# Peptides against a protein of PDB entry 7VSI, part 20

Target 1, 32 residues: chain A of PDB entry 7VSI
Amino acid sequence: EDISEDPSWARVVNLNALLMMAVAVFLWGFYA

## One batch from the design tools (peptide; aimed at target 1 L18 F26)

Design b2_p27_8 (made by RFdiffusion4)
Pose (drawn by RFdiffusion4):
Structure b2_p27_8 (pose): chain A 32 residues (1-32), chain P 27 residues (1-27)
Amino acid sequence: as target 1 above (32 residues)
Amino acid sequence: NLSFALTLLAVALVLIAVSEFFSFVSS
């Protein structure tokens, strides 16, 4: 237990996770 | 298909930018 992620690295990982989803959605659109 | 995909990518980046702005303001 004790899941305390540092907010800084948390912001970084959240950001790039959202970026990954943006890229995947792009690829879905590109390929109809 | 390319124009549609680029529009989806632009919307997704705008939503990420808005989310990061509000996260900064709320900090």

Design b2_p27_8_s1 (made by RFdiffusion4, then SolubleMPNN; from b2_p27_8, 18 letters changed; failed a check: too like the target's own chain)
Amino acid sequence: NLERALALLNAALMMIVALLAQAEADA

Design b2_p27_8_s2 (made by RFdiffusion4, then SolubleMPNN; from b2_p27_8, 19 letters changed; failed a check: too like the target's own chain)
Amino acid sequence: SLEKALALLNAALMMILALLAAAEAAA

Design b2_p27_8_s3 (made by RFdiffusion4, then SolubleMPNN; from b2_p27_8, 20 letters changed; failed a check: too like the target's own chain)
Amino acid sequence: SLAAALAALNAALMMIVALLAEAAAAA

Design b2_p27_8_s4 (made by RFdiffusion4, then SolubleMPNN; from b2_p27_8, 18 letters changed; failed a check: too like the target's own chain)
Amino acid sequence: NRELALALLNAALMMIVALLKREELES

## One batch from the design tools (peptide; aimed at target 1 L18 M21 A22)

Design b2_p28_1 (made by RFdiffusion4)
Pose (drawn by RFdiffusion4):
Structure b2_p28_1 (pose): chain A 32 residues (1-32), chain P 28 residues (1-28)
Amino acid sequence: as target 1 above (32 residues)
Amino acid sequence: SSSALHSFLLVFFYSVIAFLIVSNLLTP
């Protein structure tokens, strides 16, 4: 237990996770 | 109709991702 992620690295990982989804959605659109 | 729906979903998902990116960057 005790899931306390530091907010800084939390922001970083959240950001690149959303970027990954943006790229995947792009690839979905590119390939119809 | 299928092409228009696909384009709508792409705009929707990008808008949601952009909102979440801005929300994450502005969150203290």

Design b2_p28_1_s1 (made by RFdiffusion4, then SolubleMPNN; from b2_p28_1, 17 letters changed; failed a check: too like the target's own chain)
Amino acid sequence: SSAAAALAALLANLAAIFMMIVAVLLTP

Design b2_p28_1_s2 (made by RFdiffusion4, then SolubleMPNN; from b2_p28_1, 22 letters changed; failed a check: too like the target's own chain)
Amino acid sequence: SELERLLAELQANLAALFMMMVAVLATP

Design b2_p28_1_s3 (made by RFdiffusion4, then SolubleMPNN; from b2_p28_1, 22 letters changed; failed a check: too like the target's own chain)
Amino acid sequence: DELEELLAELLANLNAIFMMMVAVLNTP

Design b2_p28_1_s4 (made by RFdiffusion4, then SolubleMPNN; from b2_p28_1, 21 letters changed)
Fold by OpenDDE base, seed 1:
Structure b2_p28_1_s4 (fold): chain B 32 residues (1-32), chain A 28 residues (1-28)
Amino acid sequence: as target 1 above (32 residues)
Amino acid sequence: AAAAAAAAALAANMAAIFAMAVAVLATP
């Protein structure tokens, strides 16, 4: 319970994590 | 040749991220 995630916010965080991964790939492609 | 390989790798990464995004959206 102390570290439980609300399912709606977990989805928002997971989508933002995927967006950050996409940005990281674009930065890698730009500076490589 | 290196640019073409990099473009293919980028496309594969984008496809993987897209598939993961769809999976997250499809998961309740």
Scores: peptide ipSAE 0.057, ipTM 0.506, DockQ to the pose 0.756
OpenDDE base, seeds 2, 3, 4, 5: peptide ipSAE 0.053, 0.055, 0.052, 0.054; ipTM 0.490, 0.503, 0.490, 0.495

Design b2_p28_2 (made by RFdiffusion4; failed a check: too like the target's own chain)
Pose (drawn by RFdiffusion4):
Structure b2_p28_2 (pose): chain A 32 residues (1-32), chain P 28 residues (1-28)
Amino acid sequence: as target 1 above (32 residues)
Amino acid sequence: WARVVNLNAILMMFVAAYLLGRFVASLL
C-alpha cells in the first residue's frame, strides 16, 4: 500500500498519458 | 466546478484530435 506518487512526476505521466490518448483518437479519425 | 472544466477541456481536445484526423484524411 502507501501509494504516494510525487505530484511532479504525477503531472508528467498524466500529461503524456492524455497525449497518448489524443494521438490514438487522431488515428481513429484518420482511418475513419 | 474545476473538475468539470478540466474534464470538458480534455473532451474537447479529443474531439479536436478526431476532427484533425478526418481533415488530414480528406486532404490525402

Design b2_p28_2_s1 (made by RFdiffusion4, then SolubleMPNN; from b2_p28_2, 13 letters changed; failed a check: too like the target's own chain)
Amino acid sequence: EEALVNLNALLNMAVAAFLAGFFFAALA

Design b2_p28_2_s2 (made by RFdiffusion4, then SolubleMPNN; from b2_p28_2, 10 letters changed; failed a check: too like the target's own chain)
Amino acid sequence: SARLVNLNALLMMAVAAFLAGFFFAALA

Design b2_p28_2_s3 (made by RFdiffusion4, then SolubleMPNN; from b2_p28_2, 12 letters changed; failed a check: too like the target's own chain)
Amino acid sequence: SERLVNLNALLNMLVAAFLLGFLFAAAL

Design b2_p28_2_s4 (made by RFdiffusion4, then SolubleMPNN; from b2_p28_2, 11 letters changed; failed a check: too like the target's own chain)
Amino acid sequence: SAAEVNLNALLNMAVAAFLLGFFFAYLA

Design b2_p28_3 (made by RFdiffusion4)
Pose (drawn by RFdiffusion4):
Structure b2_p28_3 (pose): chain A 32 residues (1-32), chain P 28 residues (1-28)
Amino acid sequence: as target 1 above (32 residues)
Amino acid sequence: STFFSALFSAVFVFVVLFSVVSLVSFLS
């Protein structure tokens, strides 16, 4: 237990996770 | 036209998800 992620790294990992989803959605659109 | 439509959709989805994450972090 005790899931306390530092907010800074948390912002970094959240940001690149959203970026990954943006890329995947782009690839979905590009390939119809 | 397909490239730019896909890119626009991807940017839109990113902005929506980023705004939702920021709103949840603010309310929590």

Design b2_p28_3_s1 (made by RFdiffusion4, then SolubleMPNN; from b2_p28_3, 22 letters changed)
Fold by OpenDDE base, seed 5:
Structure b2_p28_3_s1 (fold): chain B 32 residues (1-32), chain A 28 residues (1-28)
Amino acid sequence: as target 1 above (32 residues)
Amino acid sequence: SRVAAALALALAVLVAALAALLQAAAAA
């Protein structure tokens, strides 16, 4: 079983991870 | 304040995400 990522989907996932980190930081500032 | 820091950091991450999208578009 090959666990290598498709490069285009890897980019999509990484960008979504960055967006989620921005949301998490916003929530930290607003609620904590 | 933590709110000000959170807004600054959230903005920085959004800018980084936008830059990554633009770089990907430029490479296509």
Scores: peptide ipSAE 0.161, ipTM 0.669, DockQ to the pose 0.368
OpenDDE base, seeds 1, 2, 3, 4: peptide ipSAE 0.159, 0.159, 0.160, 0.155; ipTM 0.664, 0.666, 0.665, 0.660

Design b2_p28_3_s2 (made by RFdiffusion4, then SolubleMPNN; from b2_p28_3, 23 letters changed)
Fold by OpenDDE base, seed 3:
Structure b2_p28_3_s2 (fold): chain B 32 residues (1-32), chain A 28 residues (1-28)
Amino acid sequence: as target 1 above (32 residues)
Amino acid sequence: SRVAAALAKALELLVAALAALDAALAAA
């Protein structure tokens, strides 16, 4: 089975990763 | 608090910037 990454879903995953990092920084700052 | 509000606004700006980056990458 080919496991090549679909370019559109790659962007969705990468954006979600960045958004989760931003939320994590928010939580760190909020509770610091 | 003012600090919590400032952090919330910072998050909003970061989300907007990341969305703009995604759009720029999609357009390239």
Scores: peptide ipSAE 0.076, ipTM 0.557, DockQ to the pose 0.219
OpenDDE base, seeds 1, 2, 4, 5: peptide ipSAE 0.074, 0.073, 0.071, 0.068; ipTM 0.556, 0.550, 0.550, 0.547

Design b2_p28_3_s3 (made by RFdiffusion4, then SolubleMPNN; from b2_p28_3, 20 letters changed)
Fold by OpenDDE base, seed 4:
Structure b2_p28_3_s3 (fold): chain B 32 residues (1-32), chain A 28 residues (1-28)
Amino acid sequence: as target 1 above (32 residues)
Amino acid sequence: ARVEAALRLALEVLVALLAAVLEALKLA
C-alpha cells in the first residue's frame, strides 16, 4: 500500500500542526 | 507569580513558533 503524502498537502498539514501547537502552548500559559 | 512566568513563557514560545511558520512559508 502506498501511504506516501502529497508534498503540497504535507506542507499545509505540518504548518497547521505548528500553529495548533503554538495556540496550545499559549492556552497552557494563560490558564496556568 | 507562576501565572505571570507561565504566560511570559507561553508568549515567547508562541512568537518563536509563528516566526518558524513564517520562515517555512518563505521556503514554500
Scores: peptide ipSAE 0.074, ipTM 0.568, DockQ to the pose 0.280
OpenDDE base, seeds 1, 2, 3, 5: peptide ipSAE 0.068, 0.065, 0.068, 0.067; ipTM 0.557, 0.556, 0.552, 0.550

Design b2_p28_3_s4 (made by RFdiffusion4, then SolubleMPNN; from b2_p28_3, 25 letters changed)
Fold by OpenDDE base, seed 3:
Structure b2_p28_3_s4 (fold): chain B 32 residues (1-32), chain A 28 residues (1-28)
Amino acid sequence: as target 1 above (32 residues)
Amino acid sequence: ARVAAALAAALAALLAQLAAAAAAAAAA
């Protein structure tokens, strides 16, 4: 309860996390 | 490097698809 996420903001954060992971993987591969 | 970049781009595309699927599931 104390640190429970609002379901709408949780979705926004999770989407941004996936986008950042996609960018990170692209950059890793580009410089490999 | 070119092969690695292409592989990374493919993985990035898969993550983008997962993000889109998650957004679609949340909108249902």
Scores: peptide ipSAE 0.053, ipTM 0.506, DockQ to the pose 0.235
OpenDDE base, seeds 1, 2, 4, 5: peptide ipSAE 0.031, 0.047, 0.048, 0.035; ipTM 0.436, 0.493, 0.499, 0.456

Design b2_p28_4 (made by RFdiffusion4; failed a check: too like the target's own chain)
Pose (drawn by RFdiffusion4):
Structure b2_p28_4 (pose): chain A 32 residues (1-32), chain P 28 residues (1-28)
Amino acid sequence: as target 1 above (32 residues)
Amino acid sequence: ARVVNLNAVLMLFVAAFLLGLALGTLFS
């Protein structure tokens, strides 16, 4: 237990996870 | 603030989808 992620790295991982989803959604749109 | 952030993310995903669709159609 004790899941305490540092907020800085947390912001970084959250940001690139959302970016990954943006890219995947783009690829979905590109390929109809 | 939570709602504003969520809407911003959703708008980003819609924009990314529409860009992908426009570029795919143009390419074809």

Design b2_p28_4_s1 (made by RFdiffusion4, then SolubleMPNN; from b2_p28_4, 14 letters changed; failed a check: too like the target's own chain)
Amino acid sequence: SRLVNLLALLNMAVAAFLLGFFFGFAAA

Design b2_p28_4_s2 (made by RFdiffusion4, then SolubleMPNN; from b2_p28_4, 15 letters changed; failed a check: too like the target's own chain)
Amino acid sequence: AAAVNLQALLNMLVAAFLVGFFFGLFLA

Design b2_p28_4_s3 (made by RFdiffusion4, then SolubleMPNN; from b2_p28_4, 14 letters changed; failed a check: too like the target's own chain)
Amino acid sequence: SRLVNLLALLLMLVAAFLLGFFFGFFYA

Design b2_p28_4_s4 (made by RFdiffusion4, then SolubleMPNN; from b2_p28_4, 14 letters changed; failed a check: too like the target's own chain)
Amino acid sequence: SALVNLEALLNMAVAAFLLGFFFGQLLA

Design b2_p28_5 (made by RFdiffusion4; failed a check: too like the target's own chain)
Pose (drawn by RFdiffusion4):
Structure b2_p28_5 (pose): chain A 32 residues (1-32), chain P 28 residues (1-28)
Amino acid sequence: as target 1 above (32 residues)
Amino acid sequence: DPSWARVVNLNALLMMLVAAYLLGRYLS
């Protein structure tokens, strides 16, 4: 237990996770 | 208002994902 992620790295991981989803959604659109 | 902030963030994210989809369709 004790899940305390540092907010800075947390912002970084959250950001690139959302970027990954943006890229995947783009690829979905590109390929109809 | 934290509830309002959640709504704004969610809508901004949805708009970004729709824009990424439409960009994919444009470049198809």

Design b2_p28_5_s1 (made by RFdiffusion4, then SolubleMPNN; from b2_p28_5, 10 letters changed; failed a check: too like the target's own chain)
Amino acid sequence: DPEWARRVNLNALLMMAVAVFLWGFFYA

Design b2_p28_5_s2 (made by RFdiffusion4, then SolubleMPNN; from b2_p28_5, 9 letters changed; failed a check: too like the target's own chain)
Amino acid sequence: DPEWARVVNLNALLMMAVAVFLWGFFYA

Design b2_p28_5_s3 (made by RFdiffusion4, then SolubleMPNN; from b2_p28_5, 8 letters changed; failed a check: too like the target's own chain)
Amino acid sequence: DPEWARVVNLNALLMMAVAAFLWGFFYA

Design b2_p28_5_s4 (made by RFdiffusion4, then SolubleMPNN; from b2_p28_5 with S3E Y21F L23W R25F Y26F L27Y S28A; failed a check: too like the target's own chain)
Amino acid sequence: DPEWARVVNLNALLMMLVAAFLWGFFYA

Design b2_p28_6 (made by RFdiffusion4)
Pose (drawn by RFdiffusion4):
Structure b2_p28_6 (pose): chain A 32 residues (1-32), chain P 28 residues (1-28)
Amino acid sequence: as target 1 above (32 residues)
Amino acid sequence: SLSSVVIAVLYVVIAVLIVLVVVDAVTS
């Protein structure tokens, strides 16, 4: 237990996770 | 057309979330 992620790294991981989804959605669109 | 609308909606949601993360990083 005790899931306390530091907010800084948390912002970094959240950001690149959203970026990964943006890229995947792009690839979905590119390939119809 | 429906697929294009769904993809546009997903990009809008992702963009809003990225802006919120950037604003939180700038204010901290």

Design b2_p28_6_s1 (made by RFdiffusion4, then SolubleMPNN; from b2_p28_6, 22 letters changed; failed a check: too like the target's own chain)
Amino acid sequence: SALEKEIQANLNALQMMIVAVFEEARKA

Design b2_p28_6_s2 (made by RFdiffusion4, then SolubleMPNN; from b2_p28_6, 25 letters changed; failed a check: too like the target's own chain)
Amino acid sequence: SELEKLIQENLNALLMMAVALFEEMKAA

Design b2_p28_6_s3 (made by RFdiffusion4, then SolubleMPNN; from b2_p28_6, 24 letters changed; failed a check: too like the target's own chain)
Amino acid sequence: DELKKLIEANLNALLMMAVAVFAEAAAA

Design b2_p28_6_s4 (made by RFdiffusion4, then SolubleMPNN; from b2_p28_6, 24 letters changed; failed a check: too like the target's own chain)
Amino acid sequence: SALEELIKANLNALLMMAVALFAEARAA

Design b2_p28_7 (made by RFdiffusion4)
Pose (drawn by RFdiffusion4):
Structure b2_p28_7 (pose): chain A 32 residues (1-32), chain P 28 residues (1-28)
Amino acid sequence: as target 1 above (32 residues)
Amino acid sequence: SSLVWVVAVVLIVVLVVLMVLVVVSYLS
């Protein structure tokens, strides 16, 4: 237990996770 | 294919907005 992620690295991981989804959605669109 | 691109662009814009909100929330 005790899931306390530091907010800074939390921001970083959240950001690149959203970027990954943006890229995946782009690839879905590109390939119809 | 045109409709798929409109939907993909809308989803990408939403994800960009969410990334900006995460940054703004951290800096606040």

Design b2_p28_7_s1 (made by RFdiffusion4, then SolubleMPNN; from b2_p28_7, 21 letters changed; failed a check: too like the target's own chain)
Amino acid sequence: SAAVLELALANLNALLMMAVAVQQAYDA

Design b2_p28_7_s2 (made by RFdiffusion4, then SolubleMPNN; from b2_p28_7, 22 letters changed; failed a check: too like the target's own chain)
Amino acid sequence: MAEVLELALKNLNALLMMAVAVQAAYDA

Design b2_p28_7_s3 (made by RFdiffusion4, then SolubleMPNN; from b2_p28_7, 22 letters changed; failed a check: too like the target's own chain)
Amino acid sequence: MEKVLEEALANLNALLMMAVAVFEAYDA

Design b2_p28_7_s4 (made by RFdiffusion4, then SolubleMPNN; from b2_p28_7, 22 letters changed; failed a check: too like the target's own chain)
Amino acid sequence: MEEVLKLALENLNALLMMAVAVQAAYDA

Design b2_p28_8 (made by RFdiffusion4)
Pose (drawn by RFdiffusion4):
Structure b2_p28_8 (pose): chain A 32 residues (1-32), chain P 28 residues (1-28)
Amino acid sequence: as target 1 above (32 residues)
Amino acid sequence: SLGFFLLVVSLVVAAVLFVLFSSYLDSS
């Protein structure tokens, strides 16, 4: 237990996870 | 063209979600 992620790294991981989804959605659109 | 349109939409949604998440971390 005790899931306390530091907010800084948390922001970094959250940001690149969203970026990954943006890229995947792009690829979905590119390939119809 | 469709891929780029969806990329822009996804980036806008991602920016909103990132701002909300960052504001949540600051309030905690």

Design b2_p28_8_s1 (made by RFdiffusion4, then SolubleMPNN; from b2_p28_8, 16 letters changed; failed a check: too like the target's own chain)
Amino acid sequence: SLGLLLLVVALEAALMMAVAFEEALRAA

Design b2_p28_8_s2 (made by RFdiffusion4, then SolubleMPNN; from b2_p28_8, 18 letters changed; failed a check: too like the target's own chain)
Amino acid sequence: MLGLLALVVALNAALMMAEAFKAALEAS

Design b2_p28_8_s3 (made by RFdiffusion4, then SolubleMPNN; from b2_p28_8, 20 letters changed; failed a check: too like the target's own chain)
Amino acid sequence: MKGLEALVVALNAALMMAKAFEEALEAA

Design b2_p28_8_s4 (made by RFdiffusion4, then SolubleMPNN; from b2_p28_8, 16 letters changed; failed a check: too like the target's own chain)
Amino acid sequence: DLGLELLVVALLAALMMAVAFAAALDAA

## One batch from the design tools (peptide; aimed at target 1 F26)

Design b2_p29_1 (made by RFdiffusion4)
Pose (drawn by RFdiffusion4):
Structure b2_p29_1 (pose): chain A 32 residues (1-32), chain P 29 residues (1-29)
Amino acid sequence: as target 1 above (32 residues)
Amino acid sequence: SFSTFLMVVSSVAAVVLSVLLVIELVSLS
């Protein structure tokens, strides 16, 4: 237990996770 | 088309998220 992620690295991993989804959605659109 | 919509919206979101990520990584340096 005790899930305390540092907010800084939390912002970083959240950001690149959202970027990954943006890329995946782009690829979905590109390939119809 | 729906595919063009997805490509445009996802490209805009990718640019914004990439800029934010670079700024956050620079701030941790």

Design b2_p29_1_s1 (made by RFdiffusion4, then SolubleMPNN; from b2_p29_1, 21 letters changed)
Fold by OpenDDE base, seed 5:
Structure b2_p29_1_s1 (fold): chain B 32 residues (1-32), chain A 29 residues (1-29)
Amino acid sequence: as target 1 above (32 residues)
Amino acid sequence: SAAEELIRNANALAMMLTAQLLKELAELA
């Protein structure tokens, strides 16, 4: 379907999402 | 204070453990 994710790019996006979450956790912990 | 140091150390540990979990999840993705 038109809005279906390409599995390869979905993996890239998910990896980047996890990296961003890790950065957010460090920032939260550091400044909390 | 000792309590403040404990909290800081616990927070640092939590950050490291969370980072490792995210790293493991990222490797599985």
Scores: peptide ipSAE 0.041, ipTM 0.456, DockQ to the pose 0.119
OpenDDE base, seeds 1, 2, 3, 4: peptide ipSAE 0.040, 0.040, 0.039, 0.039; ipTM 0.455, 0.445, 0.453, 0.451

Design b2_p29_1_s2 (made by RFdiffusion4, then SolubleMPNN; from b2_p29_1, 20 letters changed; failed a check: too like the target's own chain)
Amino acid sequence: SLADQLVANANALAMMLTAELLAELAALS

Design b2_p29_1_s3 (made by RFdiffusion4, then SolubleMPNN; from b2_p29_1, 22 letters changed; failed a check: too like the target's own chain)
Amino acid sequence: SMADELIANANALRMMLVAELLRELAELE

Design b2_p29_1_s4 (made by RFdiffusion4, then SolubleMPNN; from b2_p29_1, 22 letters changed)
Fold by OpenDDE base, seed 4:
Structure b2_p29_1_s4 (fold): chain B 32 residues (1-32), chain A 29 residues (1-29)
Amino acid sequence: as target 1 above (32 residues)
Amino acid sequence: SMAEALRANANALMMLLTAQLLEELLALL
């Protein structure tokens, strides 16, 4: 089975992952 | 305290991640 990524969708996923990490760190920075 | 030091490190990460987000958003334009 082929598990290779489509480059366009890889960018979308990476952007959302980056956004998720930013939100998590902001919550940590202000409320932990 | 160690907890304060960890939270201080979060400040640096916030700046780095916002910079990375901005770069990625600009790359989409």
Scores: peptide ipSAE 0.107, ipTM 0.629, DockQ to the pose 0.266
OpenDDE base, seeds 1, 2, 3, 5: peptide ipSAE 0.105, 0.102, 0.106, 0.105; ipTM 0.621, 0.617, 0.625, 0.622

Design b2_p29_2 (made by RFdiffusion4)
Pose (drawn by RFdiffusion4):
Formats: C-alpha cells, structure tokens, sequence
Structure b2_p29_2 (pose): chain A 32 residues (1-32), chain P 29 residues (1-29)
C-alpha cells in the first residue's frame, strides 16, 4: 500500500501517457 | 471527413501536450 507518487514525476508520466493516446488516436484516423 | 477531423484533433492535442511538457521542463530549471 502507501501509493504516494511524487507529483512531479506524476505530471511527467500523465503527460506522456496522454501523448501516447494522442498518437494512437492519430494512427486510428490515418488508417481510416 | 471524419478521419481527417480525428487526425487534426489528435495533432492539436499532441502539440498542446508537447508545449506543456516544454513549459514543465523549463520551469524545473
């Protein structure tokens, strides 16, 4: 237990996770 | 038209996230 992620790294990982989804959605659109 | 819309929206979101990432990096210095 004790899931305390530092907010800084948390912001970094959240950001790139959202970026990954943006790229995947782009690829879905590109390939119809 | 739908695929083109999805590609434009996904590129805009990607650019915004890159800009936020650059702002966070610069702010950390």
Amino acid sequence: as target 1 above (32 residues)
Amino acid sequence: SFSTFVMVVSVVVAVVLVVVGVVLFVSSL

Design b2_p29_2_s1 (made by RFdiffusion4, then SolubleMPNN; from b2_p29_2, 23 letters changed; failed a check: too like the target's own chain)
Amino acid sequence: SAAREVMENALALMMMLVAEFLRLEEEER

Design b2_p29_2_s2 (made by RFdiffusion4, then SolubleMPNN; from b2_p29_2, 25 letters changed; failed a check: too like the target's own chain)
Amino acid sequence: SMAAEIIANANALLMMLVAELLRLEAEAA

Design b2_p29_2_s3 (made by RFdiffusion4, then SolubleMPNN; from b2_p29_2, 22 letters changed; failed a check: too like the target's own chain)
Amino acid sequence: SAAAAVIANANALAMMLVAEFLRLQEEEL

Design b2_p29_2_s4 (made by RFdiffusion4, then SolubleMPNN; from b2_p29_2, 23 letters changed; failed a check: too like the target's own chain)
Amino acid sequence: SAAAAVVANANALAMMLLAVFLEQEEEAL

Design b2_p29_3 (made by RFdiffusion4)
Pose (drawn by RFdiffusion4):
Structure b2_p29_3 (pose): chain A 32 residues (1-32), chain P 29 residues (1-29)
Amino acid sequence: as target 1 above (32 residues)
Amino acid sequence: ALSSVVMVVSSVAIVVLSVALVLSLLSLS
């Protein structure tokens, strides 16, 4: 237990996770 | 038309998130 992620690295990982989803959604659109 | 809308919206999101990520890494340095 004790899930305390540092907010800085939390922001970083959240950001690139959303970027990954943006790329995947782009690829879905590109390929119809 | 739907694919074009998805590609435009996702491209905008990619740019915005890429800039936010770069700024977040520079601020962390």

Design b2_p29_3_s1 (made by RFdiffusion4, then SolubleMPNN; from b2_p29_3, 23 letters changed)
Fold by OpenDDE base, seed 2:
Parts: sequence; structure tokens; C-alpha cells
Structure b2_p29_3_s1 (fold): chain B 32 residues (1-32), chain A 29 residues (1-29)
Amino acid sequence: as target 1 above (32 residues)
Amino acid sequence: MEAERIMKNANALIMELTAQLLEALAELA
């Protein structure tokens, strides 16, 4: 099983990671 | 004092949020 990241999906995952971090900062700042 | 603390915290939050969103947008290029 090839566990290497396809560059297109790697970009999607990285984008989602950054968006999730931004959402987490917002939630942390608002509720904690 | 308290209002200034809140404003500074809000500003920091907005700056961090903006930076991360800009980085996310940059990844679309």
C-alpha cells in the first residue's frame, strides 16, 4: 500500500489544517 | 484597563486568525 501523499491531496489536507487552526483559535479566543 | 486588555486580546486574535487565513489562501496558489 503506497502511503505517499498525492500532491493534490496533500494541498487539500494542508489547506484544511490551516483552516481548522484558524477556527480553533477563534473558538479558543471566544470560549476559553 | 479591562477594556484595553479585552481590545488587545481581540486584536491579537484577529491578527492570528487573519494570518492563518492568508496562509490558507496562499496554499491555493
Scores: peptide ipSAE 0.039, ipTM 0.435, DockQ to the pose 0.170
OpenDDE base, seeds 1, 3, 4, 5: peptide ipSAE 0.037, 0.038, 0.038, 0.038; ipTM 0.432, 0.435, 0.433, 0.440

Design b2_p29_3_s2 (made by RFdiffusion4, then SolubleMPNN; from b2_p29_3, 25 letters changed)
Fold by OpenDDE base, seed 1:
Structure b2_p29_3_s2 (fold): chain B 32 residues (1-32), chain A 29 residues (1-29)
Amino acid sequence: as target 1 above (32 residues)
Amino acid sequence: DEAARIIANANARIMELTAQLLEALAEMA
């Protein structure tokens, strides 16, 4: 079985990762 | 007080711009 990432799910994961980074920046900027 | 207000305002602006940048990058991904 190929372990290459499915392009559609790769986009979903990348989007969620960047959104979580945005949330982390807000939390860091407000509390630290 | 004034210095703290300037810093707080700048920090809020940086957070907003960073969030916008990350959202723009997310739309490209």
Scores: peptide ipSAE 0.045, ipTM 0.502, DockQ to the pose 0.124
OpenDDE base, seeds 2, 3, 4, 5: peptide ipSAE 0.042, 0.044, 0.044, 0.044; ipTM 0.483, 0.502, 0.490, 0.499

Design b2_p29_3_s3 (made by RFdiffusion4, then SolubleMPNN; from b2_p29_3, 23 letters changed)
Fold by OpenDDE base, seed 4:
Order: C-alpha cells, then structure tokens, then sequence
Structure b2_p29_3_s3 (fold): chain B 32 residues (1-32), chain A 29 residues (1-29)
C-alpha cells in the first residue's frame, strides 16, 4: 500500500509538531 | 525531508539542554 497522508490528519500532526517545537524553543531559550 | 530537518533541529536543542543539565549536575557532585 502507498503511504499517503490524509489532509485532515496532516493538519493535526503539523499543529502538534509546531506546539512541540514551540515548547522546545521555550525550554532552550529559558535554560540555555 | 521536512520531518528529518525537524528532527535534526530538535536534536540540536536537546543536545544544548542536555549539556546545560550535565554541567549543573556536575556542579552538585
């Protein structure tokens, strides 16, 4: 089966990725 | 790929945080 992204789930994953990156940047900015 | 770049960037931040943490832990020992 070809691995294709469902457009609705792609948006959910992208949003979570952005949130995780924001948390990572916050932690880095605060402690480093 | 975008995911690979995201992982590389995240690892760079984790490495910096880990280095800071280890330095602080070393000061407590």
Amino acid sequence: as target 1 above (32 residues)
Amino acid sequence: MAAEEMIRNSNALIEELTAQLLEELARLA
Scores: peptide ipSAE 0.038, ipTM 0.452, DockQ to the pose 0.025
OpenDDE base, seeds 1, 2, 3, 5: peptide ipSAE 0.028, 0.036, 0.029, 0.022; ipTM 0.412, 0.435, 0.380, 0.378

Design b2_p29_3_s4 (made by RFdiffusion4, then SolubleMPNN; from b2_p29_3, 24 letters changed)
Fold by OpenDDE base, seed 4:
Structure b2_p29_3_s4 (fold): chain B 32 residues (1-32), chain A 29 residues (1-29)
Amino acid sequence: as target 1 above (32 residues)
Amino acid sequence: MEAQKIIENANALIMMLTAELLEALKELA
């Protein structure tokens, strides 16, 4: 099986990655 | 001075991420 990403799931993963980065920046900005 | 610079940089990052989140939400809609 090829390990190429399904374009629909790639978008979902990318959106979650952006959300995680935003949370990380807020936590860093508040506690560091 | 150091803390103010950190806050300014953090604010810039927040503004960039909020812009990207808005675009991402538009793509989801």
Scores: peptide ipSAE 0.046, ipTM 0.458, DockQ to the pose 0.233
OpenDDE base, seeds 1, 2, 3, 5: peptide ipSAE 0.041, 0.042, 0.046, 0.042; ipTM 0.439, 0.438, 0.460, 0.445

Design b2_p29_4 (made by RFdiffusion4)
Pose (drawn by RFdiffusion4):
Structure b2_p29_4 (pose): chain A 32 residues (1-32), chain P 29 residues (1-29)
Amino acid sequence: as target 1 above (32 residues)
Amino acid sequence: SFSTFLMVVSSVAAVVLSVALVVALVDLF
């Protein structure tokens, strides 16, 4: 237990996770 | 039209998120 992620690295990982989804959604659109 | 929407919206979101990630890493290091 004790899931305390440091907010800084939390921001980083959240940001690139959303970037990954943006790229995947782009690829979905590109390939119809 | 839907595929073009997805490509435009996802490209805009990718640019914003890439800039935000670079700023967050510069601030961290």

Design b2_p29_4_s1 (made by RFdiffusion4, then SolubleMPNN; from b2_p29_4, 22 letters changed; failed a check: too like the target's own chain)
Amino acid sequence: SMAEALVRNANALAMMLVAELLRELERLN

